# Peptides against a protein of PDB entry 3V4L, part 1

Every score and structure here is a prediction.

Target 1, 386 residues: chain A of PDB entry 3V4L
Amino acid sequence: GQPLAKDKVALLIGNMSYWEHPKLKAPLVDVYELTNLLRQLDFKVVSLLDLTEYEMCNAVDEFLLLLDKGVYGLLYYAGHGYENFGNSFMVPVDAPNPYRSENCLCVQNILKLMQEKETGLNVFLLDMCRKRNDYDDTIPILDALKVTANIVFGYATCQGAEAFEIQHSGLANGIFMKFLKDRLLEDKKITVLLDEVAEDMGKCHLTKGRQALEIRSSLSEKRALTDPVQGAPCSAEALVRNLQWAKAHELPESMCLKFQCGVHIQLGFAAEFSNVMIIYTSIVHKPPEIIMCDAYVTDFPLDLDIDPKHANKGTPEETGSYLVSKDLPKHCLYTRLSSLQKLKEHLIFTVCLSYQYSGLEDTVEEKQEVNVGKPLIAKLDMHRGL
Unless a header shows other numbers, all headers, positions and changes below count from the first letter of the chain.
Peptide ipSAE is a variant of ipSAE made for these designs: the mean of its two directions, with the distance scale d0 fixed at 1.0 Angstrom where the peptide's residues are scored. Compare it only between designs on the same protein; published cut-offs may not carry over.
The geometry check fails a fold that doesn't show the stated peptide or that is severely misdrawn somewhere.

## One batch from the design tools (peptide; aimed at target 1 A163 G174)

Design b1_p8_1 (made by RFdiffusion4; failed a check: the pose's geometry)
Pose (drawn by RFdiffusion4):
Structure b1_p8_1 (pose): chain A 386 residues (1-386), chain P 8 residues (1-8)
Amino acid sequence: as target 1 above (386 residues)
Amino acid sequence: HTTKLVPR
């Protein structure tokens, strides 16, 4: 009568800043939006931006670790894609020009690994182009899929076609997400809902005859993204899964820093994506003997490759964050730490204090090191092992 | 302000 979910897990990857290929803009916004919608449907969500081939493989491994018998598994990709010989490929940021299947992730490979885990539902939302990579000589000769009647595909466009994004100077949105976001929360069967999305997508003027939603499904059960999760977890296997999930969304505690000169610096942290964290520095207290002082953050792990233009900015928007000044506490210096999947080490940076005493010209520098451990997805140790 | 339709 009523279909049930052991758990609902989602992996959302949004690639924008390609090295050898045109950079995209809407993936960041679309990924942010799909996480919020999927969390309202009680999903364990992993949101990641600008992943290399190696990094993309690890995200799939961490996602597969969160899937077991009866778990609804969902994959959303927004970025560059190509389709050769019946296989869909997601292109990582590190992809060369020209690129091949070896440089890319085959969705079919990911699907087989999910079937090996006995998942109740396999939903794929591929918000990418689907044209031939004429340079691809290799045909993967993949093994046949087990008939499981739970596979669902939400291709943003058809084979040989292109998926489009509106790059309006401001926010920038994807077409698939414009029509998906208004309908995703419905209690319809996943296939029915995706078809109703395809109708509204046809009413699109910007994309008519260039992009149409393609649905491919084997699903023989009235399963939906709104189906409930098996109430009390109470199983030992169910507990290990909730820990593995919480292990990736840990944020450093908002600490207060005391300086030898009697100055207090409040250090705050904000989550944007599992791969993105925002630090803010507020000068909370200073003694009367000091009037002039500015707190600045430096000496980040080189693995992260933090650009100075994204750090120590008056507002969060100036760092490139999707989060706005109403979401983040006012008046601090905001710094954006994207690319946490690049952190093998522990997070250590210096909160540097440049200050001046009453009646003196000289400028005094007091540097204090801060170790915040492995924030968010860095805690998963994606680089672990030999 | 500019608006462009861009394939992914």

Design b1_p8_1_s1 (made by RFdiffusion4, then SolubleMPNN; from b1_p8_1, 4 letters changed; failed a check: the pose's geometry)
Amino acid sequence: MEVKLVPM

Design b1_p8_1_s2 (made by RFdiffusion4, then SolubleMPNN; from b1_p8_1, 4 letters changed; failed a check: the pose's geometry)
Amino acid sequence: ETVELVPM

Design b1_p8_1_s3 (made by RFdiffusion4, then SolubleMPNN; from b1_p8_1, 4 letters changed; failed a check: the pose's geometry)
Amino acid sequence: MEEKLVPM

Design b1_p8_1_s4 (made by RFdiffusion4, then SolubleMPNN; from b1_p8_1, 4 letters changed; failed a check: the pose's geometry)
Amino acid sequence: MTVELVPM

Design b1_p8_2 (made by RFdiffusion4)
Pose (drawn by RFdiffusion4):
Structure b1_p8_2 (pose): chain A 386 residues (1-386), chain P 8 residues (1-8)
Amino acid sequence: as target 1 above (386 residues)
Amino acid sequence: STTKLVPR
């Protein structure tokens, strides 16, 4: 009568800043939006931006670790894609020009690994182009799929076609997400809902005849993204899964820093994506003997490769964050730490204080080191092992 | 302000 989910887990990857290929813009916004919608449907969501081939592989491994028998598994990719010989490929940021299947992730490979974990539902939302990579000589000769009647595909475009994004100077949106976001919360069967999305997508003027949604499904059960999760977890196996999930979305505690000069610096942290964290520095207290002072953040782990133009900015928008000043506490210095999947080490940076005393010209520098551990996805140790 | 339709 009523189809049930043991759990609902989603992996969303959005690639924009390609090294050898045109950079995209809408992936960040689309990924942010799909996480919020999928969380309203009670999904364990992993949101990641600008992943290399190696980094992409690890995200799939962490996602597979969160899937067991009866778990609804969902994969959303927004970035560069190509389709050769019946296989779909997602292109990582580190991809060379020209690139091959070896440089890329085959979706079919990911699907087989999910079937090995006895998942109740396999949903793939591929928001990418689907043309031939004429440079690809290799044909993967992949093994046949087990007939499981739970595979669902939401291709943003058809084979040999292109998926489009509207790059309006402001926010920038993807076409698939413009029509998906208004309908995703419906209690319809996943295949029916995706078809109703395909109808509204045909009413699109910007993309008519160039992009159409393609649905491929084996699903023989009235399963939906709104189906309920098996109430009380109470199983030992179910508990290990909730810990593994909470292990990735841990944020450092908003700490207060005391300086030898009697100045207080409030240090705040904000989550944007599992891969993205925002730090803010507020000067909470200073003694009367000091009037002039500015707090600035430096000495980040080189693995993160933090650009100075994205750090110590008056507002969060100036760092490139999707989060706005109404979401983040007012008046601090905001700094954006994207690329946490690059952190093998523990997070150590210096909160540097440049200040001046009453009646003196000289400028005094007081540097204090801060260790915040492994925030968010860095805690998963994706680089662990030999 | 500019608006462009861009393939992914």

Design b1_p8_2_s1 (made by RFdiffusion4, then SolubleMPNN; from b1_p8_2, 4 letters changed)
Fold by OpenDDE base, seed 1:
Structure b1_p8_2_s1 (fold): chain B 386 residues (1-386), chain A 8 residues (1-8)
Amino acid sequence: as target 1 above (386 residues)
Amino acid sequence: EEVKLVPM
C-alpha cells in the first residue's frame, strides 16, 4: 500500500547572528523558504532563528515531544558546524571561540532520542561545514544506534569540507537550499530526491570541486516527504501534538485601540518565524482637528532586548524583515520582535499616540498598555524544563 | 557583482 505518516513534524534552526564567530546571511532565507515548502507538504513546522545553546537544547526537547511511533521527523540546521569522528555538531550563536563539543549540539545524540520515539522516518538536513575542529579532541561516547532502517542524512557538503552561502547584494540561499527547494515537492523516495539535488548541485560551476552533497541512508522503505498524513488523530498523543503545534503558531488577534482624543489605531501582528513576530500600527480614524498623529510601540519586556532604534520603522525592511513585507499592510509603523523564545511573561507593551491639534504648538501624548499574552513559541514555555 | 562564496 502507499506509505502513510502518522504525522509529519519539522524543526528548522537557522543560526546567523553569532557573537564570537563570522555572521551568516543564508540561514534567514533558507529557513523561511523551507518552512513554506514543508507546510505545503503538510508538515507541522517550528522555525527558529538565532538560538543560544540553552535555547537549542530546549527546541530539540520540544521537537522530541512532538515525535511518536510512525511520525515523520525532519531536522534542518543552517549555521556554523563541524564534524569530529563522524559526529556532527551544530554551533549555537553564543558559542565561545574556540567552541568545543560541550558548547554544541551533537546530531547523533538527537538521532538516538528520535529512534527511541519509534519514528516512521528520520530526516536530517545539515547545511553546515563538516571540517574537523582541531580545538576539540573529545571523542563522544555515544550509545550504539538501533537498526531502524528509516534514517536519511542530507549533508550540504562532503566529510572534511565546507558548506557555502552565496553573498551578493540582497538575499540569497545557501548552495544546498538553492537546489533542494526546486525539488522538495516532488513525489519521490527521499533518497532519490536528494540524489537528484546532488546532481543539480554538481552542475554548479561556483561550487565544483568545493562542495558536494553527501547522502547517508539506511532507509529500506519507499518513503517520501509527500507521503500523506493519517487523517483523524487516533491517539491522545496525536491530539497533544496537534495542540502543542497550534499553540506555537497562534498569533495575537488584531486590536482596535481608541484614544481619548478620538484617534483609532489598528494594532496587528504577523509571524515571520516561530520566534519572530512583526508588530504593526496604523491610524484608522483621525478627527479633523488633529493635524498630525503617530502611534509608537514602546516599553517592551527587558528579556526581548528590543533596541528602540530598530522599532517603529516606516517599512518592514528597516526592521530587518525582508521576507514577509509583501504580506504586511502598507503605511504602518513596524517593529520586529526577533527573540520570542526569551519571553518568560506575557508580552505587555505600551502604545504611545503622539498628536497635534490645529492651532496648538505643543504635541500631546496618550498611552495605552497592551497585553497580548504569550505569542507564538513563547506559549511553549521553553524555560520550564530547568 | 562579484558572487562571493562564504563558508557556513
Scores: peptide ipSAE 0.374, ipTM 0.882, DockQ to the pose 0.763
OpenDDE base, seeds 2, 3, 4, 5: peptide ipSAE 0.360, 0.363, 0.355, 0.364; ipTM 0.877, 0.880, 0.874, 0.880

Design b1_p8_2_s2 (made by RFdiffusion4, then SolubleMPNN; from b1_p8_2, 4 letters changed)
Fold by OpenDDE base, seed 5:
Structure b1_p8_2_s2 (fold): chain B 386 residues (1-386), chain A 8 residues (1-8)
Amino acid sequence: as target 1 above (386 residues)
Amino acid sequence: MEVKLVPM
């Protein structure tokens, strides 16, 4: 019979905005494209951008809470990384220069913890460099891995080699994701699918002799990402897993604000990632005596580090949101909240209406405070240690 | 526009 997954869970991390290292661009598009594909495969996907060491640890811990016996677990990482002594290290955005193993997440430690959950399949997709870090002389003492025969690594590059992004016209894609996305929906054993991706990458003249996919597996069964989720009545554990995932994906409801001048504003919310939300405002009613009217959002929590110069833009693209702009309403002001994992309390902010009456030179302002609770990943309190 | 490969 076709193999069944008890459930399917994915954590996708894209680190780009490094503090002490070169900034990347590809992880933005690659995490977004992979999120959409894995959702079509009935994965519960948490997608996170620009995590600190502490935030990455908490994201992994929350991912491990979603894992159980017979669940398919997939971890994708795009960002800076290295490999020492066959151990892969993911570099957080706050990592010092030079970074060491103490500043980074070891993928083999995550694999150990996934094996303790008795998962049905463990897939790692690592879109990072595999060069040795000569500033890190530590030999990690890893506990012996269990013989689970359900592990697949897809490395974007060979051992000791670099992975690359292709930058063109301000956009970038990872080379690995460029070929992976074309095959990811195929009903094939995951190791066969990755082998076909390796052949497609090998035909690319840009990457020939610079980057090649490496597959490492112990997968003894025919398991595919297309394997159906077991349609059994929800066990108590399956209900808890579904609720835990749903918390990270709940958007605030759209609001209609009414001001004393008779202006009505629509306030709306859209998810770009599990930790990235777009707020948009639009004027839905204006009295004829008001000639100009704009609705700004301001007074955000200090934990979000919102620069007012990047808020209230006339287009989603001016906020740095290029991926969801087609799905957003037009003729709004847009604000991108890119660090929802830092939010300690409820998202409270001010909507400021600035307007002018016909025949008056002075602008008038009215303000309303809005509380939208904890949006998306902020419900998991990733800023607090477990 | 030049296509640039950047290490990740």
Scores: peptide ipSAE 0.334, ipTM 0.859, DockQ to the pose 0.813
OpenDDE base, seeds 1, 2, 3, 4: peptide ipSAE 0.333, 0.321, 0.330, 0.320; ipTM 0.859, 0.852, 0.860, 0.850

Design b1_p8_2_s3 (made by RFdiffusion4, then SolubleMPNN; from b1_p8_2 with T2E R8M)
Fold by OpenDDE base, seed 5:
Structure b1_p8_2_s3 (fold): chain B 386 residues (1-386), chain A 8 residues (1-8)
Amino acid sequence: as target 1 above (386 residues)
Amino acid sequence: SETKLVPM
């Protein structure tokens, strides 16, 4: 019969906004495109941008809580990275310059922990450089991996080589994701699918002799990303996994705020990623005696590090949100919260209505405090221990 | 606009 997955879970990490290293662009689009494809494959997807070392460790721990016997686990990483002695290291955004193994996440340590969960399939997609780091002479003593015969690595590049992004007109895509996305939905054994992606990438004149896909696998069974999930969660563990995933994806409900002047505002929320939310405000009712009015959001928690210069924009694109812009309502003010994993408390903020009456020169302000609880990934308390 | 390859 066709293989069944007990469940399918993916963690996608895209690091771009490095503190001490060159900024990247491709991880934004590549994490978003891969999230949408894996959701069509019935994966429970957690998608995270710009994580610190501590936040990456917690994201991996929360991902491992979603894994169990016969579950398919997929880890995708796009960002800076290196490979020393056959060990792959993912570089957090807060990593020092130079970085070392003590500042980075070892993929083989994550694989060990996934094998302890008795997973049905372990897939790693590593969209990072595989050059040696000459500033790190540490030889990691890794515990011996179990012989589970269910492991697939797709490396965006060969050992000792660079991975590349294509930058064009302000946007970028990784070379690996550019070809992976065209085949990811195919009903093929995952190693066969990745081999076809390697052949397609090998035809690219831009990266010929600079980047080539490497496939490393011990997959003894015909497993595909298209394999159906076993029917309705009948076990207590499957119910807990579904609840834990749902908790990380719950948006605040849209609100209708009423001001004393008779203006009504709609406050809405949209997810770009599991840790990135767009807040938008729109005027839904205005009395005729009010000639102009705008609804600003302000007074955010300090943990979110929101620059007011980047808040309350007339377009989603002015916030840096290009991907969800088509699905947002028009004629709003938009604010992008990009660091929801840092939120220690409830998301409390102020909606400030600025307005002018006909025949008065002075602007009037009214304010309402809004508490939306813990949105999206902030429900997992990924900051616990800082 | 010029297409650039940038290392990741």
Scores: peptide ipSAE 0.368, ipTM 0.881, DockQ to the pose 0.847
OpenDDE base, seeds 1, 2, 3, 4: peptide ipSAE 0.366, 0.343, 0.364, 0.344; ipTM 0.880, 0.869, 0.882, 0.869

Design b1_p8_2_s4 (made by RFdiffusion4, then SolubleMPNN; from b1_p8_2, 4 letters changed)
Fold by OpenDDE base, seed 1:
Structure b1_p8_2_s4 (fold): chain B 386 residues (1-386), chain A 8 residues (1-8)
Amino acid sequence: as target 1 above (386 residues)
Amino acid sequence: ETVELVPM
């Protein structure tokens, strides 16, 4: 019969905004496009940008809690990385220069933990460099992996080589995602799909002799990303998994705020990623005696590190949101919260209405505090210390 | 437009 997945879960990490290393651009688009494709494949997707070492560890631990017997697990990473002795290391945004294995996440350690969950399929898509790090002489003593015959690695590049992004005037994919996205929905064995992606990359004149996809697989069964999820969740673990995923993707409800002057504000929320939310405000009612009014958001929790210079913009793009602008209402003020994984408490902020009456020179201000609880990934409490 | 390949 056709293989069934018990469930399908993906963790996508895109690191771009490095502190001590060159900034990247492709991971933004790559994580977003891959998220939308995997959702069409009935994956439960957690998508995270710009994680520290601690935040990456917590994201992996939360992902491992979603894995169980016969579940398909997919890990995608786009960012800086290296390979020493056949071990792949993902570099967090806070990694020092030079970084070492102690500052990075070892993919083979994650694979070991996934094998303990008795997963139906383990897919790793590693969109990073595979050069040796000569500043890290650590030989990781990895425990022997189990023979599970269900592992697939898609490396964006061959051993000892670089992976590349395309930089031009606009948004662009990494080289791997550029070709992967065109085939990802095909009903093929995952290793056959990746082999066709490798052939497509091999035809590209830009990457010829610079980057080639490497496939490493022990997959003995004909498993595809298109394999249907087994029907209604019949186990307690499947119900918990569904609830945990739903919590990580729950947006605050849109609010209508009423000010004493009679102005009404619509406050709305949109998810760009599991840790990135857009807040938008619009004037929905204004008394005729009020000639001008604007609604600003301010007084965010300090843990979010919101620069007021990037808040309350006339376009989503001015906040750094280039992907979801099509789905947002027009004629708002927009604010991008890019670090929801740092939120320890409820998201409490102030809506400040500045307005002017006809025939008065002075502006009047009214303020309302808004509590929206824990939005998106902030519900997982990734800060609960181990 | 010059397309530049930048290492990741």
Scores: peptide ipSAE 0.368, ipTM 0.872, DockQ to the pose 0.757
OpenDDE base, seeds 2, 3, 4, 5: peptide ipSAE 0.362, 0.354, 0.358, 0.360; ipTM 0.868, 0.865, 0.866, 0.866

Design b1_p8_3 (made by RFdiffusion4)
Pose (drawn by RFdiffusion4):
Structure b1_p8_3 (pose): chain A 386 residues (1-386), chain P 8 residues (1-8)
Amino acid sequence: as target 1 above (386 residues)
Amino acid sequence: RKPIHVHS
């Protein structure tokens, strides 16, 4: 009568800043939006931006680790894609020009690994182009899929076609997400809902005849993204899964820093994506003997490759964050730490204090080191092992 | 994805 979910897990990857290929803009916004919608449907969500080939492989491994028998598994990719010989490929940021299947992730490979885990539902939302990579000489000769009647595909466009994004100077949105976001929360069967999305997508003027939604499904059960999760977890296997999930969305505690000069610096942290964290520095207290002082953050792990233009900015928007000043506490210095999947080490940076005493010209520098451990996805140790 | 450029 009623289909049930052991758990609902989602992996969302949004690639924008390609090294050898045109950079995209809507992936960040679309990924942010799909996480919020999927969380309302009670999904364990992993949100990641600008992953290399190696990094993309690890995200799939962490996602597969969160899937077991009866778990609804969902994969959303927004970025560059190509389709050769019946296989769909997601292109990582590190991809060369020209690129091949070896440089890319085959969705079919990911699907087989999910079937090996006995998942109740396999939903794929591929928000990418689907043309031939004429440079690709290799044909993967993949093994046949087990007939499981739970595979669902939400291709943003058809084979040989292109998926489009509206790059309006402001926010920038994807076409598939413009029509998906208004319908995703419906209690319809996943295939029915995706078809209703395909109708509204045809009413699109910007994309008519260039992009159409393609649905491929084997699903023989009235399964939906709104189906309930098996109430009390109470199983030992179910507990290990909730820990593995919580292990990736840990944020450092908002600490207060005391300086030898009697100055207090409040250090705050904000989550944007599993891959993205925002630090803010507020000067909470200073003694009367000091009037002039500015707190600045430096000496980040080189693995993260933090650009100076994204750090120590008056507002979060100036760092490139999707989060706005109404979401983040007012008046601090905001700094954006994207690319946490690059952190093998522990997070250590210096909160540097430049200050001046009453009646003196000289400028005094007090540097204090801060170790915040492995925030968010860095805690998963994606680089672990030999 | 391919871009659609929109100008104000």

Design b1_p8_3_s1 (made by RFdiffusion4, then SolubleMPNN; from b1_p8_3, 6 letters changed)
Fold by OpenDDE base, seed 5:
Structure b1_p8_3_s1 (fold): chain B 386 residues (1-386), chain A 8 residues (1-8)
Amino acid sequence: as target 1 above (386 residues)
Amino acid sequence: MTPIEIEE
């Protein structure tokens, strides 16, 4: 019979905004497009941008809580990385220069923990460099892996090589994701799908002789990303997994704020990623005696590092929201919250209405505090260990 | 990943 997944869960991490390393661009687009494709494949997807070491550890721990016997687990990483002695290291955004294994996440350690969950399939898609880090002389003593015959690595590049992104003036994929995305929905054994991606990438003149896809697999079964989820009655574990995933994706409800002057503001929320939310405001009613009015969001929690200069923009693109802008309402003011994983408390902020009456020169301000609870990934309390 | 500058 066709293999069945008990469930399908993916963690996607895209690191771009490094503190001590060159900034990247492709991980934004790559994580976004891969999220949309994996959702079409009935994956429960957590998508995270720009994680610190601590935040990456917590994201992996939360991902491992979603894994269980016969669940398909997929980890995608786009960012800086290295490979020492066949061990792959993902580099967090706060990693020092030079970084070492102690500042990074070892993929083979994550694989060990996934094997302990008795997963049905373990897929690693590693869009990072595989050059040796000469500043890290540590030979990791990895615990012995179990023989599970269900492991697939898709490396964006071969051992000792780089994985590339194209510096374009606009948004572009990394080289690996550019070819992976065109085949990801195919009903093929995952190793056959990746082999076809390797052939397609091998035709790329830009990276010919510089980057080549490597497939490492122990997969003895004909498993595909298209394999249906088993529709069995929700085990207690399946219910917990569904609830945990739902928590990470729950947006605040849109609300209508009514000010004493009679102005009504629509406040709405959109997810770009599991840790990135867009707030948008629009004036839906204005009394005729008010000639001008603007509604600003302000007084965000300090943990979010919101620069007021980047808030309340006339377009989503001016906030850095290039991917979801088509799905947002027009004629709003937009604010992008890009670090929801840092939120320890409820998201409380102020909506400030500035307005002018006909025949008065002075602007009047009216403020309303809004509490939207913990949006998206902030519900997972990734900070519970600090 | 490593950026490739496409020489324009």
Scores: peptide ipSAE 0.320, ipTM 0.858, DockQ to the pose 0.776
OpenDDE base, seeds 1, 2, 3, 4: peptide ipSAE 0.309, 0.289, 0.312, 0.273; ipTM 0.860, 0.852, 0.858, 0.848

Design b1_p8_3_s2 (made by RFdiffusion4, then SolubleMPNN; from b1_p8_3, 7 letters changed)
Fold by OpenDDE base, seed 1:
Structure b1_p8_3_s2 (fold): chain B 386 residues (1-386), chain A 8 residues (1-8)
Amino acid sequence: as target 1 above (386 residues)
Amino acid sequence: MTAIEIKE
């Protein structure tokens, strides 16, 4: 019969804003485009940017809670990384220079934990360098992996080689995602799909002799990312998984704020990633006696580390949001919250209306506090494990 | 990943 997935779950991590290492650009685009493609494939996708070591551990733990018998699990990582003794290490944004295994996440440890969940398919897509780290002499004592015959690794590069991004003047994919995205929706065995991606990458003159896709697989069955999800959730665990995923993707409802002067403001919310939200404000009603008015958002929780210089911009792009700008309302002020995983409490902030009456020289201010609860990934309380 | 500058 056609293979069925009990469910399909993906964790996508893109690290680019490193503290002690070179900044990257491709992970932003790669995670966004892969998220949209995996959603078309009926995956439950958690997409996270710029995670610390602690935040990456928590994201993996929450992902493992979504895994169960016959579930398809996909982990994608784009960022810095290394490979020692056949073990792949993902580098968090807060990793020291030089980094060691104690500062990084071992992919083979994650694989072990996924095997304990009796998953139907385990796919790892690793868009990172595979050079040896000579500052890390630790030999990880990994427990022996079980023979599950359901593992696929797609490495963006060969052992001891680098994975590349193209620095153009604009947004560009990494080399791996550039070719993967064109084939990801094909109804093919995942290893056949990745082999075709490897052939397409092999035609790229830029990376010829520098980067080649490596496929490592024990997959004995004809499983594809296109395999249909089993219809009704048959277990309590499947219901919990669906509810947990839904919570991690719930946006605040759009609201109309009314000020005492008679100005009405529309406050709206958009998700860029599971940990990145855009707030936008627009004036929907202005009394004729008010000649000018602007609505600013301010007084955010300190845990979000919001620079006021990047808040209340006339375009999404001025906030650093280049991907969702076409789906946003025009003629707003925009603010990008890029670290929702740090939010421990409710998202409470102030909307400040500054306005001027006809014939008065002085500006008047009115303020209204807004509580939108815990948006997106902040609902998972990734901090509750300490 | 490592950045490749394509010199135009």
Scores: peptide ipSAE 0.227, ipTM 0.838, DockQ to the pose 0.787
OpenDDE base, seeds 2, 3, 4, 5: peptide ipSAE 0.184, 0.207, 0.181, 0.210; ipTM 0.824, 0.830, 0.821, 0.833

